# Peptides against a protein of PDB entry 1ZZD, part 49

Target 1, 109 residues: chain A of PDB entry 1ZZD
Amino acid sequence: FQVVNPYLLRDLVDLGIWDEGMKQYLITQNGSIQGLPNVPQELKDLYKTVWEISQKTIINMAADRSVYIDQSHSLNLFLRAPTMGKLTSMHFYGWKKGLKTGMYYLRTQ

## One batch from the design tools (peptide; made by RFdiffusion4, then SolubleMPNN)

Design b2_p10_7_s1 (from b2_p10_7, 3 letters changed)
Fold by OpenDDE base, seed 3:
Structure b2_p10_7_s1 (fold): chain B 109 residues (1-109), chain A 10 residues (1-10)
Amino acid sequence: as target 1 above (109 residues)
Amino acid sequence: MEIDESLLDV
């Protein structure tokens, strides 16, 4: 089942755009607000779903964390449409960023 | 196979 992010709900209410139609929209869009024209971009950036975040950014954050950890952490990557090119790019970029392990958990939509 | 880091961008 899907639950609307409580903070997102609050912000949409504060914007005055929350209604039953919005609720149904979020359900059909799996929580994504990226397609909503009435939502400020800053909120769209804040409430990106895992499928809407640049995986390059995720890798960068993992690399940053690795500086301060003694044990390797799990890295989850999310792709809507994985291709061999994307997978290869992820592996090479992770390696380039100095990640100690090339093991990621790949999630697909 | 060419490596394209832009493929990591959503």
Scores: peptide ipSAE 0.051, ipTM 0.576, DockQ to the pose 0.774
Fold by OpenDDE base, seed 1:
Structure b2_p10_7_s1 (fold): chain B 109 residues (1-109), chain A 10 residues (1-10)
Amino acid sequence: as target 1 above (109 residues)
Amino acid sequence: MEIDESLLDV
């Protein structure tokens, strides 16, 4: 089952828009609030799901972490609509950023 | 092969 981010829940309560309908909406949207018109953009930027974050940023963070890790570590990438072009780009970008391994786990929606 | 890094963006 999917659990709503407790901090997001709190902020939605503070906005006075939390109800059973909102709960069901979040469940159907896999936690995304990007489509909610009554939510400030600042909160939308704060509560991005894994499908809403640039995978380039994910790779950058992985590269930064690799500086402090002796062995290669696992990397999870998330693509809503994977294409060969995206996959190839991720592989080469990871290589360019100095990741010790091109192997990663790909998650799709 | 030229890599288009923009494809990594959502």
Scores: peptide ipSAE 0.048, ipTM 0.580, DockQ to the pose 0.877
Fold by OpenDDE base, seed 5:
Structure b2_p10_7_s1 (fold): chain B 109 residues (1-109), chain A 10 residues (1-10)
Amino acid sequence: as target 1 above (109 residues)
Amino acid sequence: MEIDESLLDV
């Protein structure tokens, strides 16, 4: 099941564009608002789904956090269409960034 | 194996 981000819901209501159609749209789009023409870009950036965030950025953030911990936290990566090239690149990039553990949890859409 | 970091971008 899909749960709409409550903050996103609030902002859409505040914009006056929340209705049943919008709800159904979000469900169909798995929570993505990137395709909505009537939503400001700032909100689109704010409410990016995990599938819309650069995994490179995710790895960078994980690497930054790892500085403060002995054991690296589990890294969750999200790819719509994983390829060998992407997976390999992600693995090696994580290594390059100094992640202490190579344990990546891959989720696919 | 060649690493292409551009593949990490959405």
Scores: peptide ipSAE 0.047, ipTM 0.570, DockQ to the pose 0.850
Fold by OpenDDE base, seed 2:
Structure b2_p10_7_s1 (fold): chain B 109 residues (1-109), chain A 10 residues (1-10)
Amino acid sequence: as target 1 above (109 residues)
Amino acid sequence: MEIDESLLDV
């Protein structure tokens, strides 16, 4: 299972911080670089894992894509710690944004 | 039920 994005690997090499220790760190962190103090914030923003991206953003992008397809894709949502409040808000926000798909694939960590 | 959109942000 490859957890390290190849472009992330390149950028870490360019930063001069790639080594075996970094590799092991990323494996244990499931590819997340958010906890690394020596990585610029812009790279952290760029390389957010699916568990670190705002689901609001995901819903917005899904709504934007829905205008280009006849049969909407099922929306894949990723919640690290799902709560009833989050689920409810997510459902209604998706509805508000006019998503054509009523099917959500909720994945939890 | 009240909707809190802030809950969608990580």
Scores: peptide ipSAE 0.053, ipTM 0.566, DockQ to the pose 0.868

Design b2_p10_7_s2 (from b2_p10_7, 4 letters changed)
Fold by OpenDDE base, seed 3:
Structure b2_p10_7_s2 (fold): chain B 109 residues (1-109), chain A 10 residues (1-10)
Amino acid sequence: as target 1 above (109 residues)
Amino acid sequence: MVIDESLLDV
C-alpha cells in the first residue's frame, strides 16, 4: 500500500495546496512533486524520489561513507531506463571512487 | 565501452 510522507503532507498543507486533487496527483505521480508549479524548488529538492536523485550523488555519498566502514555496504542504484552504457558508467565511476562494491541492487521502474 | 559520467544523472 502507498503511504504519504507525513512531512511532505505537512508542507503541502502549510502551502495551502493540499486537497483531494493533490492526493490523487501524488498517487498518480508515485509521490513526485517535481511537476507541481506552485511548489517551491527548495521543497522539490527536499522531496525528490529515488528516481529523481542523481545516481552520481548516491555513489558519491556511498564513497564518502566507505572510508569509515570495514565491510562493503549495500549500495542500491535506481534507473528508470537502464542501458548498458549507464550501467557501465556507474560501475566504473563507483570503482573510480574507491567503492568496494559498486552496486548491490539495481532497481528499475 | 562507453564511460560517461553524465549518464549517472536522471
Scores: peptide ipSAE 0.128, ipTM 0.750, DockQ to the pose 0.781
Fold by OpenDDE base, seed 5:
Structure b2_p10_7_s2 (fold): chain B 109 residues (1-109), chain A 10 residues (1-10)
Amino acid sequence: as target 1 above (109 residues)
Amino acid sequence: MVIDESLLDV
């Protein structure tokens, strides 16, 4: 089921662009606001869906946190169109960054 | 084996 992001909702209301059309748009776009021309870039950056975030960034953040974690991370990675090249690159990049778990779950779309 | 870090910025 779909969960409303209350912060996004509030910001869209504050922008004065929340209506039934916007609601339907968000449903259709699976929560993405990247295609909305009337939304500031700052909000687009803030409310990126997992499919819009660089996996390299996710791996980097995981690596940064790893020094404070004894066991490992349940690091989930997300690829719309996975390829062997992408997957191998992600694994080796995570490894080079010192991650014990380079990929716990792979999510695809 | 392909190791291309540019592929991570998708």
Scores: peptide ipSAE 0.160, ipTM 0.781, DockQ to the pose 0.777
Fold by OpenDDE base, seed 4:
Order: C-alpha cells, then sequence, then structure tokens
Structure b2_p10_7_s2 (fold): chain B 109 residues (1-109), chain A 10 residues (1-10)
C-alpha cells in the first residue's frame, strides 16, 4: 500500500507545484521526485526513496549506530536487482564495518 | 575475499 509523505506534500505545496498532475506523477514514480526538473536538488536529496539510497550509506549509518546498540540491528537492505555479487559484497562490507547483522531482511523491487 | 564496494551503490 502507498503512504503519502506529509513532509514531501507540504514542501511541494510550498513550492506551488502540487496539483493533481503532480500527485499522479508521484504515484507513477512510486514516490520518486528525482526526475522532476522544477524541484530543487536539496529536496531531491532529502526525499530519496529507499531504492535511491546507496546501500553502502545504509550500512555505514548502521555501523555508526552499532556502537551504541547492545545487541544488534534488524538491518534491512534494498536492492532493485539483487545479484550474488552484490549480496556477497554487502555481507562482507557489513562484516568489515563490524555489524553483527549485515542483513536482516532483503527487500527487492 | 575481494569485494567490490561499488556494487553497494545504486
Amino acid sequence: as target 1 above (109 residues)
Amino acid sequence: MVIDESLLDV
């Protein structure tokens, strides 16, 4: 199911570009605003979909938090097109970063 | 094991 990001909605309204066409665009693009030329880059960077975020970044952020977590993360990773190479790399990278859980769930598109 | 970290980027 789809959930509207209320913050994105607000920012698009504040930009004066929210209309029915924008709504339909977002639905079609599964929430991505990366292709919108009239949206500032700052907002594009802020409102990345999970599929537009580097998994390396996610693993890094998880590693950064790990030192403050007693047990482990339920770290979810997201790959549009998983391959054995990507999965292996993700596991070993997470391991090198000291993650106890390199991948709890893998989400695919 | 040699890994390619570039594979982690989308």
Scores: peptide ipSAE 0.165, ipTM 0.781, DockQ to the pose 0.861
Fold by OpenDDE base, seed 2:
Structure b2_p10_7_s2 (fold): chain B 109 residues (1-109), chain A 10 residues (1-10)
Amino acid sequence: as target 1 above (109 residues)
Amino acid sequence: MVIDESLLDV
């Protein structure tokens, strides 16, 4: 089953664009609202799916948190189209940022 | 080793 983000749902209702068609759209788009022309950019940025977030940002945020944990992050990275170049770059970038574990899980589409 | 950080923005 799929669960809609309740905050996204609220904001779509507040925009007056929530209906059965929107529901079906979100299901088809795996929760993405990036393709919706009538949604403000601020909301598009707020409700990015994991596949729409820069992995560099995720690594940076993980590095920022790493100083507060003794073990390592179970850091999940998400790549739609993984390549050896991307994977290598992520590993070394994470290492450069001081991550104990640069990647615990790799998720791909 | 040169890291291409642009590859991380996708």
Scores: peptide ipSAE 0.132, ipTM 0.756, DockQ to the pose 0.823

Design b2_p10_8_s1 (from b2_p10_8, 4 letters changed)
Fold by OpenDDE base, seed 2:
Structure b2_p10_8_s1 (fold): chain B 109 residues (1-109), chain A 10 residues (1-10)
Amino acid sequence: as target 1 above (109 residues)
Amino acid sequence: DEELLNAFTV
């Protein structure tokens, strides 16, 4: 079951590009609007799916908020095509950013 | 290692 982001829906309607074709497009693209030529880049940046957000940014945000919690949050990481090199880089980057031991949940597509 | 820190991308 796939749910369309209600704010994305609103913005697409405001752009005047929402129709049944757009709906079907979003379904086939798993909610991604990155490939749409008639959507401003600002909106593309705003509505990145979990598979399109820089995981480096996710790690940075996790490191920042870990200061406010006793128990480390479980961090969800998303990679479309994980490689040992990418995983190693993420591990060392997270460590260097001061992340607590916490459990990392790796999700792959 | 700066190379490792910047080696991963989505």
Scores: peptide ipSAE 0.019, ipTM 0.485, DockQ to the pose 0.560
Fold by OpenDDE base, seed 5:
Formats: sequence, structure tokens, C-alpha cells
Structure b2_p10_8_s1 (fold): chain B 109 residues (1-109), chain A 10 residues (1-10)
Amino acid sequence: as target 1 above (109 residues)
Amino acid sequence: DEELLNAFTV
């Protein structure tokens, strides 16, 4: 099911671009605003969906946090179109970064 | 290696 991000909604209203068309657009785009020409880039960066976030950054952030946890992250990775090369690269990268769990779940679109 | 180069692209 879809959940509306109330902060995104507020910002779109503040921009004066919220209407029924925008609502339907967001539904169709599964919450992505990246394709909207009338939205500032700052907001596009702020409201990225999981499919629009660098997984390398996610791994880096997990590695940074790992020093403060004794067990391990349930680190989930999101790839729109996974390949063997991508998966291998991510596994090795996570390993090199010292992650105990480089990938708990892999999500695909 | 295209897959390596694009490993972290979405």
C-alpha cells in the first residue's frame, strides 16, 4: 500500500503545485518526484525514493554506524535491475568496508 | 566492466 509523505505534501502545497493531477502523477510514479520540472532540485534530493538512492552511500553509512553496534545491521539493499556483477561488487565492497552483514535483504523493483 | 562501473547506480 502507498503512504503519503506528509512533508512532501506540505512542500508541494507550499510550492503551489499540489492538485489532483500532481496526486495522480505521484501515484503513477510510485512517489517519485524526480521527473517533475517544476520542483527544485533540493527537494528532489530530499525526497528520493529507495530506488533513487545510491546503494554505495547506504553501504558507507552502514559501515560508519557499524562501530557502534555489537551484532550487525539488517542492511537491506535496493536494486531496480540486479545483475551478477552489481551484486558481486556490492558484496565485495561491503566486505571491504568491514560489514558483518553486507546484504540482509535484496529488494528488486 | 560495465557492471562494475554501474554497480551502485539505480
Scores: peptide ipSAE 0.028, ipTM 0.523, DockQ to the pose 0.251
Fold by OpenDDE base, seed 4:
Structure b2_p10_8_s1 (fold): chain B 109 residues (1-109), chain A 10 residues (1-10)
Amino acid sequence: as target 1 above (109 residues)
Amino acid sequence: DEELLNAFTV
């Protein structure tokens, strides 16, 4: 089942926009607040769902972290509509960025 | 191919 991020809840309460309608909105939007006009962009950036984060950015961060770890870390990638082209691009990009392993755990929506 | 590499960006 879906659980609202408690920190998001707190921030929405602090903004004074939390109510039952907002709760239902979040449920229907699978936790996304990107479409809310009364939420600051800073919070939208902070509370991006896994489907809203650039996976290229995730790969970049993983590549950066790989410098500081001995063992390869598991990398989870999330794509709304994966295609062979996208998958291939991710693999090559990861390789280009110097990831220790090209093994990605792909999750789809 | 940079265009292809950017295609997976969510």
Scores: peptide ipSAE 0.019, ipTM 0.435, DockQ to the pose 0.492
Fold by OpenDDE base, seed 3:
Structure b2_p10_8_s1 (fold): chain B 109 residues (1-109), chain A 10 residues (1-10)
Amino acid sequence: as target 1 above (109 residues)
Amino acid sequence: DEELLNAFTV
């Protein structure tokens, strides 16, 4: 099921661009606002969906967190169009960042 | 591998 982010809803209302058309747009776009011309880039950056976030950044954050985690932690990665090259690069990058052997959850769209 | 490393950066 789909749920509109209440904070996103508030910000769109504050911008004065919220209407039934916007609601339908969000539903069809699975919550993405990246294609909206009337939305400031700051909000687009804030409300990125999992498919729009740099997975390299996610790996970096996981590496930073690993310093304080005694147990092996799981990491979820999201790719719209996975290729062998992308997968290989992610694995090697994670290795270079010092991530210990853990379960990587790869999710595709 | 710089090109490949950027392939998953969105």
Scores: peptide ipSAE 0.027, ipTM 0.427, DockQ to the pose 0.426

Design b2_p10_8_s2 (from b2_p10_8, 5 letters changed)
Fold by OpenDDE base, seed 5:
Order: sequence, then C-alpha cells, then structure tokens
Structure b2_p10_8_s2 (fold): chain B 109 residues (1-109), chain A 10 residues (1-10)
Amino acid sequence: as target 1 above (109 residues)
Amino acid sequence: DDELLNAFTV
C-alpha cells in the first residue's frame, strides 16, 4: 500500500489542486509530483521520492555524517534500473568518500 | 575515476 506524505497532502490542498484525480495520479505515479504542471518547482524539489533523489548526494551526505560516528551507519541506495557499471561506480565512489562500509542496502524499482 | 563517475550517472 502507499501512504501519501501528509505534508505533501497539505500543500496540495493549500494549492487548491487536491481532488480525486490528483489522488489517482499520485497513486499511478508512485507518489511523484514531478510531472505536475500546476505544482511549483520548489515543492517538487521538496517532495522528491526516493527514486528521484541523486544517490550520489545520498552518498555525500552519508560521508559527511560518518565523520561523527565510529561505526558506519546504514546507507540505503535506490536505483530504478541498476547496472553493474552503476553499482561498481557507487561502491568505489563511496569508498573514496571515506565510508567505512559501502552500500548497505540496495533497493530497486 | 571519471569513467566510473560517469557510469554512476542515474
């Protein structure tokens, strides 16, 4: 089942664009609002799904956090269509960024 | 490295 982000729901209601059609659209799009023309870009940036966030950015943030921890925290990466090349690159990139542990969880769509 | 980073592109 899918759960709509309550803050997203609020913002869509505030925009006056929430209706049954919008609900069905979100369901069909797995929560993505990137394709909606009537949503400000700022909101699109704010409400990116896990599949829409740069995984490189996630690695960078994890590397930054790792400075303050002894053991590696869980690193979850999400790729729609992982390839061997992408996975290899991600592992090496994480290593070069100083992560003690590489990719911990990989999820695919 | 550049080649690997390029392959990383989602």
Scores: peptide ipSAE 0.022, ipTM 0.510, DockQ to the pose 0.520
Fold by OpenDDE base, seed 3:
Structure b2_p10_8_s2 (fold): chain B 109 residues (1-109), chain A 10 residues (1-10)
Amino acid sequence: as target 1 above (109 residues)
Amino acid sequence: DDELLNAFTV
């Protein structure tokens, strides 16, 4: 089942654009607000779904965390349309960023 | 779907 992010709901209400139509829109869009013209970009950036976040950024964050952890960690990547080239690039980028050990989990939409 | 992409060790 799908649950609307409570904070997103609050912000949409504060914007005065929350209604039944908006609710149905979010359901059909799996929580994405990227296509909404009445939503400020800052909110779109804040409420990106896992499919809308740069996986390069996720790798960067993982690399930053790895400095402070003592054991291997897992990294999940989310791609709508993965290709071998993209997967290879992500793998080697993570390697280049200094991830010593880890498991890359690919999730596709 | 979930798929194990890779496991690596330096």
Scores: peptide ipSAE 0.017, ipTM 0.346, DockQ to the pose 0.048
Fold by OpenDDE base, seed 1:
Structure b2_p10_8_s2 (fold): chain B 109 residues (1-109), chain A 10 residues (1-10)
Amino acid sequence: as target 1 above (109 residues)
Amino acid sequence: DDELLNAFTV
């Protein structure tokens, strides 16, 4: 089942735009608020779904974490519309960043 | 190629 981020819920309530329609909208949009015209950009930047976050940033964070982990750890990457070119770029970028694990778990929408 | 390496990002 899908659960709405409680902090997002709070902020939407504070904006006075939370109602049953908004709830259903979020369900159908898998939690994305990027398409809402009455939401400030600051909140859109704050509440990004896994499909809206740069996977390059995810790899960067993984590389940073690897400094503190002596063993290879699993990494999940999310691509909305993966292509062979994107996958190849992803693997090479991960390699370039020095990740010990070359194989990532790929999730697609 | 930096452009290629960035192609997988959203």
Scores: peptide ipSAE 0.020, ipTM 0.495, DockQ to the pose 0.550
Fold by OpenDDE base, seed 4:
Structure b2_p10_8_s2 (fold): chain B 109 residues (1-109), chain A 10 residues (1-10)
Amino acid sequence: as target 1 above (109 residues)
Amino acid sequence: DDELLNAFTV
């Protein structure tokens, strides 16, 4: 089941735009607020769904974190339309960025 | 190479 991000809910309430219509919109959009005209861009950037975040950015952040940890940590990646090419690219990019673990846990939409 | 690295972006 889908749960609305409680922090997103709070911010939408603070903006005064939370109502039943907004709730239904979020359900329909699987939590995405990118299409809402009355939401500041900074909040849109903050509340990207896992399917809207650049997985390259995720890998970059993981690579940055890996400098500070000794053992490998799991990396979950999310792609809406995974292809073999994308998977290969992800693996190569992860390797180039120096990730200790080449295994990515891929989830698809 | 950059094109390949960006191919998996959402």
Scores: peptide ipSAE 0.024, ipTM 0.492, DockQ to the pose 0.521

Design b2_p10_8_s3 (from b2_p10_8, 3 letters changed)
Fold by OpenDDE base, seed 5:
Structure b2_p10_8_s3 (fold): chain B 109 residues (1-109), chain A 10 residues (1-10)
Amino acid sequence: as target 1 above (109 residues)
Amino acid sequence: EEELLNAFTV
């Protein structure tokens, strides 16, 4: 099922660009607004889908939090198109950052 | 290491 982000909807309405076409666009793009020319970059940054978020940043934030966690993160990583190189890089990076769990689940698109 | 990091940078 699909869930509409009410904040995104509000912002698109406030921009005056919400219509049936926009709705259909979001559906076809699985919620991504990165390709929309009439949306400010600030909003594009704010409403990134999980596939558009830097996994390096996710790992960094996990490492930062890890000192306050006695067990470990169930850290999930998301790669649209995983490769051996990407996976190896992510594993080693997480390891070097001291993560006990570098990847709980890998999700792919 | 930088090469490896670049491999998964979105």
Scores: peptide ipSAE 0.031, ipTM 0.561, DockQ to the pose 0.455
Fold by OpenDDE base, seed 4:
Structure b2_p10_8_s3 (fold): chain B 109 residues (1-109), chain A 10 residues (1-10)
Amino acid sequence: as target 1 above (109 residues)
Amino acid sequence: EEELLNAFTV
């Protein structure tokens, strides 16, 4: 089931664009606000869904943290439309970045 | 290689 992000709700209220229509829109869009014309880009960047976040960035951040982590960390990756090419690229990139675990779980939409 | 590295980016 879907849970409303209370911070997103607050910001949409502060923008004066929260109403029943907006609520239904968010439900239909599975929480994505990227298509909303009256939302500042800063908020769109802040409230990216997991499917809208660059997995390359996730891998980079994981690699940066890895030097401070004993053993390894369970890095989960999210691809809405995985392909063999994407998976291969992710694995090699994670490997080149020095990750011991480049992908613990793959989540797909 | 750049194409490969970017293939999985959103």
Scores: peptide ipSAE 0.033, ipTM 0.541, DockQ to the pose 0.523
Fold by OpenDDE base, seed 2:
Structure b2_p10_8_s3 (fold): chain B 109 residues (1-109), chain A 10 residues (1-10)
Amino acid sequence: as target 1 above (109 residues)
Amino acid sequence: EEELLNAFTV
C-alpha cells in the first residue's frame, strides 16, 4: 500500500495546494512532485523520490561511511531505465571510490 | 571519462 510522507503533506497544506486533486496526482505520480509548477524548487529538491536522487551522491555518501563499517555496506542503487553505459559508469565509479560492495541490488522502475 | 562518470547522475 502507499504511505504519504507526512512532512510533504504538511508543506503542501501550508502552500494551500492540498486537495483531492493533488492527492490523486501524487498517487498517479508515485509520490513525485517534480512536475508540479506551483511548488518551489527548494521543496522539489527536499522531497525527491528515490528515482530522482543522484546515485553518484549516494555512492559518495556510502564511500564516506565505509571507513566506519568493518564488513560491507548493502548499497542498493536505483535507476528508472538502466543502460549498459549507466551501469558500467556506476560500477567503475563505485570501484574507484573504494566500495567493497558497489551494488548489492539494482532497483529499476 | 567524465561523461561516463556523470552518465548516471539524475
Scores: peptide ipSAE 0.031, ipTM 0.549, DockQ to the pose 0.498
Fold by OpenDDE base, seed 3:
Structure b2_p10_8_s3 (fold): chain B 109 residues (1-109), chain A 10 residues (1-10)
Amino acid sequence: as target 1 above (109 residues)
Amino acid sequence: EEELLNAFTV
């Protein structure tokens, strides 16, 4: 089910672009605002959906935390459209970064 | 390899 992000709602209201059409747009786009031309890039960056976040950055952040974790990190990765090339590169990158768990679950859209 | 590393960047 869908839940309204109250912070996103407020920011869209403050921009003066909130209306019934915008509401329907967000529903059809599963919360993505990346396609909206009248939204500042800063807000687009702030309200990225999981499918719009760099998984390389997620791996980097996991690697940074890993030195302080005794066992392993339950790192999950999210790819909208996985390919063998993407999967291979992610696995090797995580391995080279020293992650014990490079990918616990792969989530796909 | 760089191309592959960028393949999963969004």
Scores: peptide ipSAE 0.033, ipTM 0.543, DockQ to the pose 0.428

Design b2_p10_8_s4 (from b2_p10_8, 3 letters changed)
Fold by OpenDDE base, seed 3:
Structure b2_p10_8_s4 (fold): chain B 109 residues (1-109), chain A 10 residues (1-10)
Amino acid sequence: as target 1 above (109 residues)
Amino acid sequence: DEELLEAFTV
């Protein structure tokens, strides 16, 4: 089911651009605001959906966290259109960053 | 999605 992020809702209201049309837009776009011309880039960066975030950045963050955990690390990666090349690159990049233990969960849209 | 494509270019 679809639920609008309450903080996103607040910020859109503060911008004065929240209305029924905006609500329907968010529903059809699965919460994405990337295509909205009247939304500041700062907010677009803040409210990226899982399909819009750099998975390379996610891997970097996971590598940073790994130094503070002593149990199996689980990492979820999200790709809209996975290819063998992308999967291979992601795997080796994670390996290079020291993520040699834990579980990778690949999810596709 | 351009960022995702660039991040893991073969």
Scores: peptide ipSAE 0.024, ipTM 0.437, DockQ to the pose 0.127
Fold by OpenDDE base, seed 5:
Structure b2_p10_8_s4 (fold): chain B 109 residues (1-109), chain A 10 residues (1-10)
Amino acid sequence: as target 1 above (109 residues)
Amino acid sequence: DEELLEAFTV
């Protein structure tokens, strides 16, 4: 089952663009609103799906958080098409950023 | 993602 983010739903309703077509669009796009021309960019930035967020940024934030924890927290990375080169580079980058433990979970689309 | 592709491309 799919659940629409209630805050996204609210904002789309407030914009007056919520209808059955929009609902079906979200379903087909797995919740992404990036392709909608009638949605402000601010909302697009706010409601990015996991596949639309920079994983480098995620690594950076994880590294920042790791300063305050003893055991490494779970780090989930999401890549559409992982390659050995990308994974190696990501691991190296994580190491350079001071992560105690590198990638814990890798999810692919 | 696009940024990752640019940054980590071998």
Scores: peptide ipSAE 0.024, ipTM 0.436, DockQ to the pose 0.147
Fold by OpenDDE base, seed 1:
Structure b2_p10_8_s4 (fold): chain B 109 residues (1-109), chain A 10 residues (1-10)
Amino acid sequence: as target 1 above (109 residues)
Amino acid sequence: DEELLEAFTV
């Protein structure tokens, strides 16, 4: 099932663009607003889906947290269109950053 | 590979 982000809903209402059509659009786009021309870029940056976030940034944040955690992370990574090259690069990058576990789960779209 | 490393970044 899908859960609506109440803050996103509020902001779309405040923009005056919320209606049944917008609701159906979000359902079909799995919550992505990146394709909406009438939404400010600031909101697009704020409401990125997991498929729209840099996984390198996620790895960096995990590495930053790792200094405070004795056990390995349960790090989940998300790739819309994974390739073997991307996966290999991610693993090596995580290793280079000193992560005990570079990937706990891989999710694909 | 830096190109591939950047390629997985969204």
Scores: peptide ipSAE 0.028, ipTM 0.500, DockQ to the pose 0.456
Fold by OpenDDE base, seed 4:
Structure b2_p10_8_s4 (fold): chain B 109 residues (1-109), chain A 10 residues (1-10)
Amino acid sequence: as target 1 above (109 residues)
Amino acid sequence: DEELLEAFTV
């Protein structure tokens, strides 16, 4: 069961491009708008799905937040095609960035 | 691996 982001829906309506075809497109694309030519890049950047966000960026943000918390917070990472190499690299990168606890949850597509 | 560290999500 998939639900369209209500804020994305609003912005698409504001752009005047929301219709049944757009709805079906989003369903087919699992919520991704990256392939839409009539959507501004800033909106594409704003509405990245979990599979489109760089997990490096997620780690960076988590590392920044970790400075302000005592206990390590749970970090959820998402990889489309996880490999041992990618997992190892993510672990070491998290360590390099100073995360007390590295990857806590791994989700795969 | 530096290359993997920079682009492990690719």
Scores: peptide ipSAE 0.022, ipTM 0.439, DockQ to the pose 0.400

